# Peptides against a protein of PDB entry 6O8C: the designs that were tried, part 47

Target 1, 262 residues: chain A of PDB entry 6O8C
Amino acid sequence: VGLRYEKISLPKIHPRYDLDGDASMAKAVTGVVCYACRTASTLLLYQELMRKGVRWLVELVKDDYNETVHKKTEVVITLDFCIRNIEKTVKVYEKLMKVNLEAAELGEISDIHTKLLRLSSSQGTIESSLQDISSRLSPGGLLADTWAHQEGTHPRDRNVEKLQVLLNCITEIYYQFKKDKAERRLAYNEEQIHKFDKQKLYYHATKAMSHFSEECVRKYEAFKDKSEEWMRKMLHLRKQLLSLTNQCFDIEEEVSKYQDYT

## One batch from the design tools (peptide; made by RFdiffusion4, then SolubleMPNN)

Design b1_p12_5_s3 (from b1_p12_5, 6 letters changed)
Fold by OpenDDE base, seed 3:
Structure b1_p12_5_s3 (fold): chain B 262 residues (1-262), chain A 12 residues (1-12)
Amino acid sequence: as target 1 above (262 residues)
Amino acid sequence: DKEREELLKKAE
């Protein structure tokens, strides 16, 4: 789960003044920071897509919950109706027994009544489970999606843009070092400028890599970890909802067996 | 360009 990226590091920067070596080093640094920019952009995109997915999944699970509640309500109505009818039947049979009717039929109806009452008792457990699920999905609940808005990197952070600015500075120095290399030898003043630019390049590169590591990669990893945990919990919750739905269907099926007696 | 000019002055 998540995007894989390569761990990158800056090349070694030699302190010695070397036009060929400095141009090669600058090229390598440009490449590394360019990769960091692209990677940061990709990581940001992934997180934005994941946030959309999280919102979508929340709505899906809420719909599943509502359907389960609806089914439960239907079963409760049917079961209550069946119980009332059986109770009426029991009363009729009790009156008929006083007129010498078979006791065996009354016993069967009474057994059915007892079974229906047991089924009715199980509805309380289903209701409690649904309430628990509702509380977990509610704002501030254990499965709230607030983490998705807080964790990770966001477009408003402007991380990619900040890295791009540093990359532009590095690239400019790289192009200058290419020109310096082509000159083969620099005058004293130009040599001093080259040395200062080399220090500046190192500064920009270090800043870029630190920003990438601390503000992009670290926050992405935190987002990834939380998303995986949250996703696992949501999938488990969906399984629970399915189980509750199946229990409702099972009860409905059992009740249907006794409808002939009502 | 301006920064390089400043650096040049410092290098002198």
Scores: peptide ipSAE 0.022, ipTM 0.712, DockQ to the pose 0.562
Fold by OpenDDE base, seed 4:
Structure b1_p12_5_s3 (fold): chain B 262 residues (1-262), chain A 12 residues (1-12)
Amino acid sequence: as target 1 above (262 residues)
Amino acid sequence: DKEREELLKKAE
């Protein structure tokens, strides 16, 4: 799903010297960049939590896989044992048939043997499916979680801190502009300083917004998209594992019907 | 404040 955030843009900065307008503009810029900082922090936190969730899900699916493999192995052993016993019985009855005895019973046992062999053949399909799943979960596989470490933003990028530095600079200028506004008129030197500060404000603001958009938002969106795609595939894989597990149980149940003959 | 002071000095 991902986090929702509002698209933000800088207010228009008028080139004209206006103490009231400049103070208002600076306030608005401060607000926008402040929002960017908070949003960047929230987006980062979300991604970190998602990375933990991804790792958790991988382990869960691996556990499911191992459980399925275990169940499959159990069924194979049981099935093979049953097949061996039936084969021994078939051999005995074949010998009896040669002396014209027990022909009807041999037919029934032979049919059971055929059914068991069919069930055994289905194990090959299950094994192939499990191997496919294993390959997908393996390092470098289609469901590898390496993307979670590569995509998006990370604490080490220091994006929030970088934005905070710019915000601090902007905030300082804003406070000065509030003071300038209160003076109503500035002397020539102070006016020149005000104009320079306005340029600096613009520079810091544009840098902040560019950084936010390019290094925070864009990377977050890429992470979000990748995570959604990966999650869908993982959920599908879990369903496949469940299906395979159920097939194993079905085979076990079917084999149990023939245990009276062994 | 330091930067402003420097700018003031340059303007003088």
Scores: peptide ipSAE 0.020, ipTM 0.701, DockQ to the pose 0.443
Fold by OpenDDE base, seed 1:
Structure b1_p12_5_s3 (fold): chain B 262 residues (1-262), chain A 12 residues (1-12)
Amino acid sequence: as target 1 above (262 residues)
Amino acid sequence: DKEREELLKKAE
């Protein structure tokens, strides 16, 4: 998953003075750097969208967490109530036995009580799991989204604008080389200017490509990798929450089986 | 609850 882009490289620049060749080369360089500008812009946009997505997902997971906590609380209350009722029933049976009334069901009720206590003990594990999840989602936790603001490229970096400036310089030279080509032959002074501009073209192009690779592409890739890792962890966390929710429902269902005995 | 009520009645 991620934005696909083509690896670009500058054409070979020949040192020889050739009006036709230089015009063609300049055109190619202009095209490459133009592509870099557009790509940088697209990569930036993608990252900004991903940051929004990350924030959205965090809120979603927090909502899931809150829902799970709520359900857990509900089940705890219900379970505790059921336990209290069963304990009262046990006391009644014990009293009946003291007055020589047979309580054949005492064993069954006692077994139910034991089962309920076991269910109650599992609540501690659920609580611990929820606390762990909460800690991971908290600021500074392992699933904090601070990386999204740190990694990658940002509009404030002005990378696209910087590349555009270089592109403008390159384009200007390209247009001059087109004119030079049309002249077929240049006077000595104009020839020297042409050669000088060719060197400038190379300088600007190299600078543009270096900036693109190091400040745009590399940082984007780092952002992408980090986002993928984080996303996997978040999805796993959601799965854990779902599991905990299901455990709560299972307990609730089990408790409901014993309501007839209360 | 119903069962408890019945048991209480028997204990009285």
Scores: peptide ipSAE 0.010, ipTM 0.455, DockQ to the pose 0.002; fails the geometry check
Fold by OpenDDE base, seed 5:
Formats: structure tokens, sequence, C-alpha cells
Structure b1_p12_5_s3 (fold): chain B 262 residues (1-262), chain A 12 residues (1-12)
């Protein structure tokens, strides 16, 4: 989903000296950069919350994995026990057949043995799938959460603080422009100062907007895209684990049909 | 205020 924010842009700055226009422009710039600061803070918070969510989901999936491994192990033990018992039965029937007893039943037992061996072979594929999942979840794997620590913005970047510094500079100039407007007319020296301040305002504003766009918004969008992709993959992995669990249950059910022969 | 004072000096 992601956080929605409004696209912001700086107002047009006229080169002409105009006390009323400059005060209005400065007010608008202050508002825009203030919004940028707030937005940057919100985007940062969102990313931090998402990082917590990512960590939580990783632990959840690891738990699912462990449960599946446990179930698989249980089924393997049961299946191996059943196979061993059937093999003993086969040997007994083979001996009986040599003395012309119970020859007809040997075929059925042998068929069961063959089926059990097929089920045992399927365990190999489940094991391989589990190993693949484990590798994907491991550090450096395709589903590792290292990206969450690399992508996006972080508190250590001090983006909000940097923007706030620029906002403070802009706000000071805005307040001065309000005073200048109230004077209606400035002396030559004050007029020159006003013009210089206007240039500084422009510089701070453009720096703030560039920083906001490049260091906050762009990185946030990259984080958002990466998180969505990763989330889809993790959900798919959970479905795979569920499928493997179901396969284990299916094998267990099939084995239970032959327990009477053991 | 100090910066403005400096600018005033430059403007003179």
Amino acid sequence: as target 1 above (262 residues)
Amino acid sequence: DKEREELLKKAE
C-alpha cells in the first residue's frame, strides 16, 4: 500500500523587487518546506514500522518452517518403521511360500512394500524443497531481510534535522520579509539586503527541495517497491511451506492404511 | 542579525 503524500513544488520566484510579492512568496516557500519536513518524518516513521514488520514476518516464517520440518521428521520415522516391518513380513511370507503356504498373499505385501518405497522417495523431494527454503531464508539468501537495513531512509541519515535547519533559515528570512512589507518602502541599503536575502531564500529552498526529493522521497519509493516485492515472495514461501506440510499429512494418511499389515 | 550586518557592510 504505502504512505500517500502530496507532490509539492516551490512557488515561482520573480526576479523583480517587490516587497508584497516577496513576502507572499517567502510565506509559500516556508509552507512547502515545512510540509517537506513533516512528510520526511512521516516517511521515516513508516519505514521504521515496516522494518519491524519485516522482522516479525521473518520470525513467523521461520516458525512455520520449523513446524514443517518437525512434521516431515515425524512422517519419515513412521514411514521408515512401516517399511522395516513390511520388509520383515515379506521375508516371512517368502519362507512360507517355500513350504507351499500363503503364496497368494505375498504379492499383496510386495505391492505394499513397493508403494511405501515410492512414498519414501517422495520424502527426498520434500527434503530438497525444505533445504531450498532454508537457503532462501538464510543470511545472503534471496529472501534475506538485509535490504530493509540498506534501502530507504534511516534515523542516522538525519534527513529531518537537515531539512529543519534549512526551514529555520527560510523562516527567518520570511519573518524579515514580513517586516519589510510592513515598512512599505526600504532605504537603499535595506533594499540591497532584502535582495541578498531573497537569493539566500532561493538557495535554501532549492537545497531543501532537492534533498527532500533525492534523499527522502526517492529512497522511500525504492524501499516501498522492494518491501512489496519481498512481501509477495514471503507470502508465496508460506504457501509453499503449507503445501509441503499437506504433503506430509497425505503421506502419513497413506501409511496409516498399511499399519494393519505391520 | 549578524549576517545582515555583514551584508550591510558589503552593500556600503
Scores: peptide ipSAE 0.022, ipTM 0.710, DockQ to the pose 0.567; fails the geometry check

Design b1_p12_5_s4 (from b1_p12_5, 5 letters changed)
Fold by OpenDDE base, seed 5:
Structure b1_p12_5_s4 (fold): chain B 262 residues (1-262), chain A 12 residues (1-12)
Amino acid sequence: as target 1 above (262 residues)
Amino acid sequence: EEELKKLIEEAE
């Protein structure tokens, strides 16, 4: 998902002196560079909006993480309480077996204890996964949003302003060429000025197009690609957090089956 | 816990 822009190119600039052709060419160049200015502004706005979106998504994922950690903590407390109670029960039954031979009940309680210990080991895996997620979200982590501040174009680059300056120079020459065309024929000195201004127009136009392509479009495309990649990773991370939350619920449900023995 | 206490008391 990104802004669509049209590929723009400069019209052919003929070296031959032609007042009608030069005015038409200058008009076309003005239009192209004007489009570049507007496009650069739109691309900048898009990137600024995306940066806001990135920050929002980071906060959302942090909230999801904190919720998962909270649920995990709740389950750990419940599980540890259940284990301690079962261990007390096992000790009591071991003492009772010395007096009365009811071996069958001790076996069942021992099996429950073993199952609870397995669930506790699963909690260790969940903890490790949460720690990994935390490290990835931390500053300098693989999912850090530092790229959003580095990649692409920024208002501080003043790309739109730089293009606007060049557009102003081009527009001035275009208006002069309209006047020259209206004169139909120029004196020798005026003709030499026209030729010189045509050369200036060429330099301004090429500079504008190079700046637009290299400093606006290319950097925008790099930002767009990076944002899409990062977004996919963040969405995957949210799915991982949901999976961990579900595992916590599953453990809680399993532990609830043994609460009657406590 | 209360049933366990009863079992302990019966076993003593």
Scores: peptide ipSAE 0.006, ipTM 0.403, DockQ to the pose 0.002
Fold by OpenDDE base, seed 2:
Structure b1_p12_5_s4 (fold): chain B 262 residues (1-262), chain A 12 residues (1-12)
Amino acid sequence: as target 1 above (262 residues)
Amino acid sequence: EEELKKLIEEAE
């Protein structure tokens, strides 16, 4: 979910010289371009905040990964210890069996050994999954955050400042048109200036709106889409890590059942 | 467990 903004359009600019109409038009244009400036600023701020959020989430997921790796390592150590102990026990019982002691216990211990070996094999799968996750989180991986620096708009682009310059020019013309309106009638020279200023206003306004649409809105939408996709993937990754962690706990619990035989 | 450990040690 991204910021909602309204689609704005420039008012119609009539070619006819009309002091009242031109003042009203200029006011409307000023309002539209002012909205574009504010919107561009807001969109930029959103993206900057999202970039911070992305960095934060990456670190969080890395921490989750490290915790999972730690837990996996702990389980491997415990499992290996249990396997070694069971193997020793099996050897003892095999020797005892040669002297006509009860074979039934050897069967049970052998079954435990087989189960532990199966659990050990599952650790290989967990390891492979962790390696895959690590590769995805690594620089250049599928979940790298490089897109956050590439996509969208940045303060260095100075889009807001560029729009503000255009807005200032437009606003100046608007204020002049208010004065012109108050005069009700202009001399020929002033009328010509007014007409030229109207053309300038149109030029500035068109430039502002084009810049806003192409350099602010379009890039923002691209950033938004990319961020949503990336966030979905990261959330899925976290779920995978949690699943792997739970598998480690399950293995640990299963191993604990056999510790009495070691 | 201790008897088993002794048996293991003797079996090694």
Scores: peptide ipSAE 0.007, ipTM 0.437, DockQ to the pose 0.002
Fold by OpenDDE base, seed 3:
Structure b1_p12_5_s4 (fold): chain B 262 residues (1-262), chain A 12 residues (1-12)
Amino acid sequence: as target 1 above (262 residues)
Amino acid sequence: EEELKKLIEEAE
């Protein structure tokens, strides 16, 4: 998932002096650099929105984690209480057997105790999994959002403003070339100015396109790739949390079946 | 259960 943009390139600039051709070329260059400015602005906005989204998702997953930990803790307390009660019951029945009282239920109670101990062992595995998740979400962990602040472009880079300055220079030359075209023929001095302005236009255009490609597009693509990878990992982690939560509910339900023996 | 346990403990 990412913002789609069109690959843009500068038109070919002919070295020959041609008032009609130069005006047309300048128009095309203005269009391309204008598109670059708009695209750079859109790419920046996308990244800023994604950074907000990343922060939001981190908080959401932290909340999910805390809820899972809370549920796990509740189940552990309930399970431990049930185990203690069953252990007391087992001791009573063992004493009853010594006095030749009916012990038909002792086998069943012992089996329940064994099952509860297995459930308790499963809780240890859940705890280990939660600790792993916590470590991944911690500052400096594998799912830290530090990349979102480092990668890509930022408003402070002033990339859009820099491109806009170059666009303004190009646009001024374009408007002059439109006037030059309307004159059909220039005096020698004006012709020389036109030729120099053509060189300036080329310089500004190449600078703009280089800046756009290297400082906007490339950094955006790097940000996009990292964001996609990170998002996939976060979604997977959220699924893991859900699985752990469900395991806690399953254990709680199973324990509830044995509460009658307390 | 607790009453039975007490009775057994008292009988010992």
Scores: peptide ipSAE 0.006, ipTM 0.408, DockQ to the pose 0.002
Fold by OpenDDE base, seed 1:
Parts: sequence; structure tokens; C-alpha cells
Structure b1_p12_5_s4 (fold): chain B 262 residues (1-262), chain A 12 residues (1-12)
Amino acid sequence: as target 1 above (262 residues)
Amino acid sequence: EEELKKLIEEAE
């Protein structure tokens, strides 16, 4: 007598889903991704403005450098001329001393000559400093602006547009979930579509947030850090140029005092 | 300057 075991079929438990909860969740996701789009746009704009500022500052500092070089050259010519004139004057007075003329003026002129030679030696230091500055500003130098084109995000990357496409897909699902909530109950096929759209929403949202974090925020932070470091160095360089310019003016003023002796 | 220039020229 074979015992007939009745197969107790487990009742199909349909997974409960909450149309009100799903609509609220979709609204929140839409808000977060919308914020990411706006933030990405703002970060891009900031970087583009900074790139313009960097280019402007490079040209400004190059102009300052050229002016300093010009001033240095002018001072060298003036100083060399003054030295040559004083040397001629020394020779004249040496000849006059052989004829028993007063030696007191020769001592003063010789002291002036020695001072001028010391000023001339300082020009070599200024030249070396200018060469160092030129090397730093040159292509491939430590203060080159090539990083501004490489670092950060660019309009060509289309990061904002990519995020906007994902936001549009998420927003469409949100509006559908709002309609689904208003219906209070969906037909079987509509319920299956709702469940599938919920999965799509999570996929798009995850993709958007990953793209925002990895391609927008991270690259922006790298650009920001590099720009701050570069800006500090450029401002320091500009101060060095100003110092060299002032040294040239100081030498020129000192030389002008002795031009009256020639 | 002109007197000094003359003296230089005479000394050469």
C-alpha cells in the first residue's frame, strides 16, 4: 500500500511593494542627482575662469621680466660709461701729479672708481637671478602653466551633459512613480514595469554619483591644489622681480651722483 | 663735462 504524500504547494507569496515609498524615494534620488549636475557645472566654470586667470598672470609676469631685463641693460650701459670716464679722469690726474699739483682730488676719484667697480660686480648677481627666473618661466620650467591644460575637468569631457542625460532618465521614472502612486493600484503588467523601472533608477543614480565623484570632484580637487601651489610660486617670483628692479634703480641713483665728476 | 673732455683730449 503506497502512502500517497499530498504535495503541499507553498502559496506564491507576491513580494509587497510600496507605491508611496517608491515615489518618495524617486523624488529624493532626483534631488541628489540634480544637485550633482549643478555642482559639476559650477566646478567646471570655476576651473575655466582659473585657466584664464593663469594665462593672464603668466603674460603679466613675462612683461614684468622683460621690463626688468631692459632696466638692467640700461643700468649696465650707464655704469660702464661712468667707469670709463672715471678711469680717464684718474689717468689725467696721475699725469698732473707729476707736475706737483694737489693730490687730494685724486684720492677722492680713486675711491669713486672703487665704488663703481663694486656696483658693477653686483650686476653679475642680478643677471644670474634673471637667468634663473627665465628658466623657471620657460616651457618645461617649474612655473610652466602646462598643468592648467592637463589637470581638472574640461568642457570637452562633457561631464555635465552626461550627468544631465542620467538625470533626465531618473526624472522620467520619478514622474511615472508619481502617477503610479495616484492610481493606488496597478495591473500586473504595470506592476512588473514599475519594479523594472525601480531597478533602472538605481542603476542610473549609481552611475551618476560615481561619475560625479570620480570624474568631477576628484579632478577638480587636484586642479585646485595645483593652482594654489602654482599661484604662491608665481607671486613669490613677482616679488623677486620687483626686488631686482629696485636694485637696478638703487644702482642707477648711486651712479648718477658720480656722473657730475665726469 | 666739456672742460674735462678737453683735458682728456690734451692728456691723450
Scores: peptide ipSAE 0.006, ipTM 0.429, DockQ to the pose 0.002

Design b1_p12_6_s1 (from b1_p12_6, 4 letters changed)
Fold by OpenDDE base, seed 4:
Structure b1_p12_6_s1 (fold): chain B 262 residues (1-262), chain A 12 residues (1-12)
Amino acid sequence: as target 1 above (262 residues)
Amino acid sequence: SEIEEKLAEELA
């Protein structure tokens, strides 16, 4: 579940000169942009935490891979050993048959040998699967975490700082408008300044909201979507590794059934 | 081993 944030919008700015209305509007704008700053910071933090999580998961899956490879290797050694022993046993029984021993046992041993060879052939499939997984986890592979460094917002973008600068400008105008309101009436020059500041406030506010939407929210959403997709794939891969491990255990169990024929 | 026993029986 991604971070929930509220959709924010700027209040309507009336073109009419109104000291009370302008002060109220400025206050509202300040609040909205302040929220944008905080939200941007939170979104950034979330992404940074997710990047850490991604790196952690990659290492975890690599460890799982190595364990699976180790288990596979163990099983291969055991299986090969068992095959060699069965082959020796077959030779012994063939020799004994020349001396009138029961042929029924040789048939059973031969069947076991055939089964073991089939199991051995399946190892190739497991190996190929492991190689595929390795390739996917390798640098440049389909499950590489390079996207985590590319997608989304980063501290280096200084989005929060940029928004904060705009917020400071807006806040300054708001405080001035609060003072203007207290004066109830402004002289002509002060009125003109007020009108000009109102335009500036609008400019800063729109710039802030645009930056927030396009550089913070949009990129965050892209990061979120990519992370979710990647996470699903990684979890699936992990399940595949577990499946391969289980296959190795199954083979080991089957081999163990035939160890008594040595 | 069972094989050794069988061999021993045949050689005896």
Scores: peptide ipSAE 0.008, ipTM 0.457, DockQ to the pose 0.002; fails the geometry check
Fold by OpenDDE base, seed 1:
Structure b1_p12_6_s1 (fold): chain B 262 residues (1-262), chain A 12 residues (1-12)
Amino acid sequence: as target 1 above (262 residues)
Amino acid sequence: SEIEEKLAEELA
């Protein structure tokens, strides 16, 4: 679940010269851009934490894979041993049948042999599934974590620092407008400076909001979408590994029933 | 193994 943030918008800037209104507007703009800066920082932090989580999950799934491979190998050894023993027993009974011994026991052993061979054939399917999983987890595979390093915002982008610079410029103008308001009336030259500063404030604010929207929010949303998709696929993969492990246990249990007859 | 033992006993 991604971080919730509020959609922010700049207050309406009136073109008319008004010392009280301009001070209030500048205060509001400062607040909005300050929020954008803080939000950008929070979004960046979240993405960095998620990248760590992604790396952790990859290692966890690799461990699960290795455990499954180990279990599969164990079962293959046990199954092969059991098949060899049953085949020896079948040969002995076939020799005994030539001497008129009971045919019923040979039929049962032959059925067990057939069942074991079917179990052995299923091992090929498990192996193929494990190979598919391995390929998906490998570098360049469908579940590679390369997207986590490419998508979203990064500390190297310096988005927070860029927004902070703009915020500093806006804050400076706000403090000047606060002083202008306290004077109640400005001389002609100071009035002209105030009007120019108002235009600068608008420029900085617009630039800040555009940068926040295009470089912070948009990229964060793209990262979030990719992370959710990838996470779903990884969870499904873990379920597949668990299923394969359970199949190995089932085979082992079935083989153990026949080992008592060898 | 039990079957092998029984078979060995019967062949013996």
Scores: peptide ipSAE 0.014, ipTM 0.476, DockQ to the pose 0.002; fails the geometry check
Fold by OpenDDE base, seed 3:
Structure b1_p12_6_s1 (fold): chain B 262 residues (1-262), chain A 12 residues (1-12)
Amino acid sequence: as target 1 above (262 residues)
Amino acid sequence: SEIEEKLAEELA
């Protein structure tokens, strides 16, 4: 999971004045910084897409939660109704016993009642689990998506644009160095300008690479790590919801069996 | 229900 990118480094800059070498070096530097710009853009795009995915998944899980709550509520109503009916029946049979009437079915009904009460008790556990899930999904909960808005790089940071500015400066110097190379020999003043521009190129390149590494790559990696952890937790949560839903269906099925006996 | 039927039979 995540984008793969190649580790890049600046070429060695030789202090010696060499028109051919300097042009070649400048070309290489331009290439590296260009790659950094493209990579930064790609990393940003990935994060933006991931943020959309995070929001989507949150909504999906909330929907799953609501469905589970709804199902649980239905089962509780049905179960309670069944319990009430069985309790009425038990009371009738108990009255019959008081008047010395035999009720062989009382034992069976009492057993059913006991089983239903056990099922009802399990609903409390399901409710508690749902409340826990709700708490985790709530704002400030353990599965809040606030990190997605805070971590990583954002368009507002203007990282790509900042790198592009530096790339433009570097490219300009590269083109000048190509011209210088074509001249084969420079006058003293032009040579001094060339040397000065070489220093500028180094400065811009170093600044670009530092910015790329510290503000783009590092933050991206942090975002990626957090996203993976969060995603695992969310998927686990979905499984928990599914389990709770299945438990509700199981209870409903059991209740239906007893309704046929009443 | 079967229980109700049995109860009715016993009360008849």
Scores: peptide ipSAE 0.006, ipTM 0.440, DockQ to the pose 0.002; fails the geometry check
Fold by OpenDDE base, seed 5:
Structure b1_p12_6_s1 (fold): chain B 262 residues (1-262), chain A 12 residues (1-12)
Amino acid sequence: as target 1 above (262 residues)
Amino acid sequence: SEIEEKLAEELA
């Protein structure tokens, strides 16, 4: 889902010297850059929360994987035991046939043996699938969470602090422009200072908005997109694990039907 | 086990 934020833009800056207009413009610029600072902070907090969520989900899926591996191992042990017992039974029946004793049940036992061998083969496929999943979850795998540390914005980038510095400069000029407006007329030297400050305001505002757009918003959107993609893949992987677990239970149930023949 | 017992009886 991600955080919703409004697209912000700087007001038009008129080049003409106008004390009332300049004060109003400076107020608007201050508001926009202030919003950018708050938004940048919120976006950062969201990303940090998501990183925690990603780490949590990785551990959860690893636990699911371990449970599936455990169940698979249990089934393999049970299946191997049944196969060994059936093979012994087959050998006994073969011996009975050599001495011309009735072995009408040999066909049934042989069929059971064949079915058990098929189940054993399916376990090999399950093992291969589990190995694939393990590879994907491993460091450097397709589902590694290294992207969460690389993508987006981080506290170490100090983007909010950088924007705050620019906001402070802009706010100072805005307050001066409020004073200038109250004077209604400025002396020549004061007028020149006002014009220079207006240029500085424009410079700081442009720098702030560029930084916000390129270093905060753009990187956040990239992080958001990557997180959504990764989450979909992780959900799919969990479904795969559940499917493998169910297959193990199904095999166990089927093997239990033949335990009476041992 | 039951099969083994039955087979043992037939071989005796």
Scores: peptide ipSAE 0.015, ipTM 0.490, DockQ to the pose 0.002; fails the geometry check

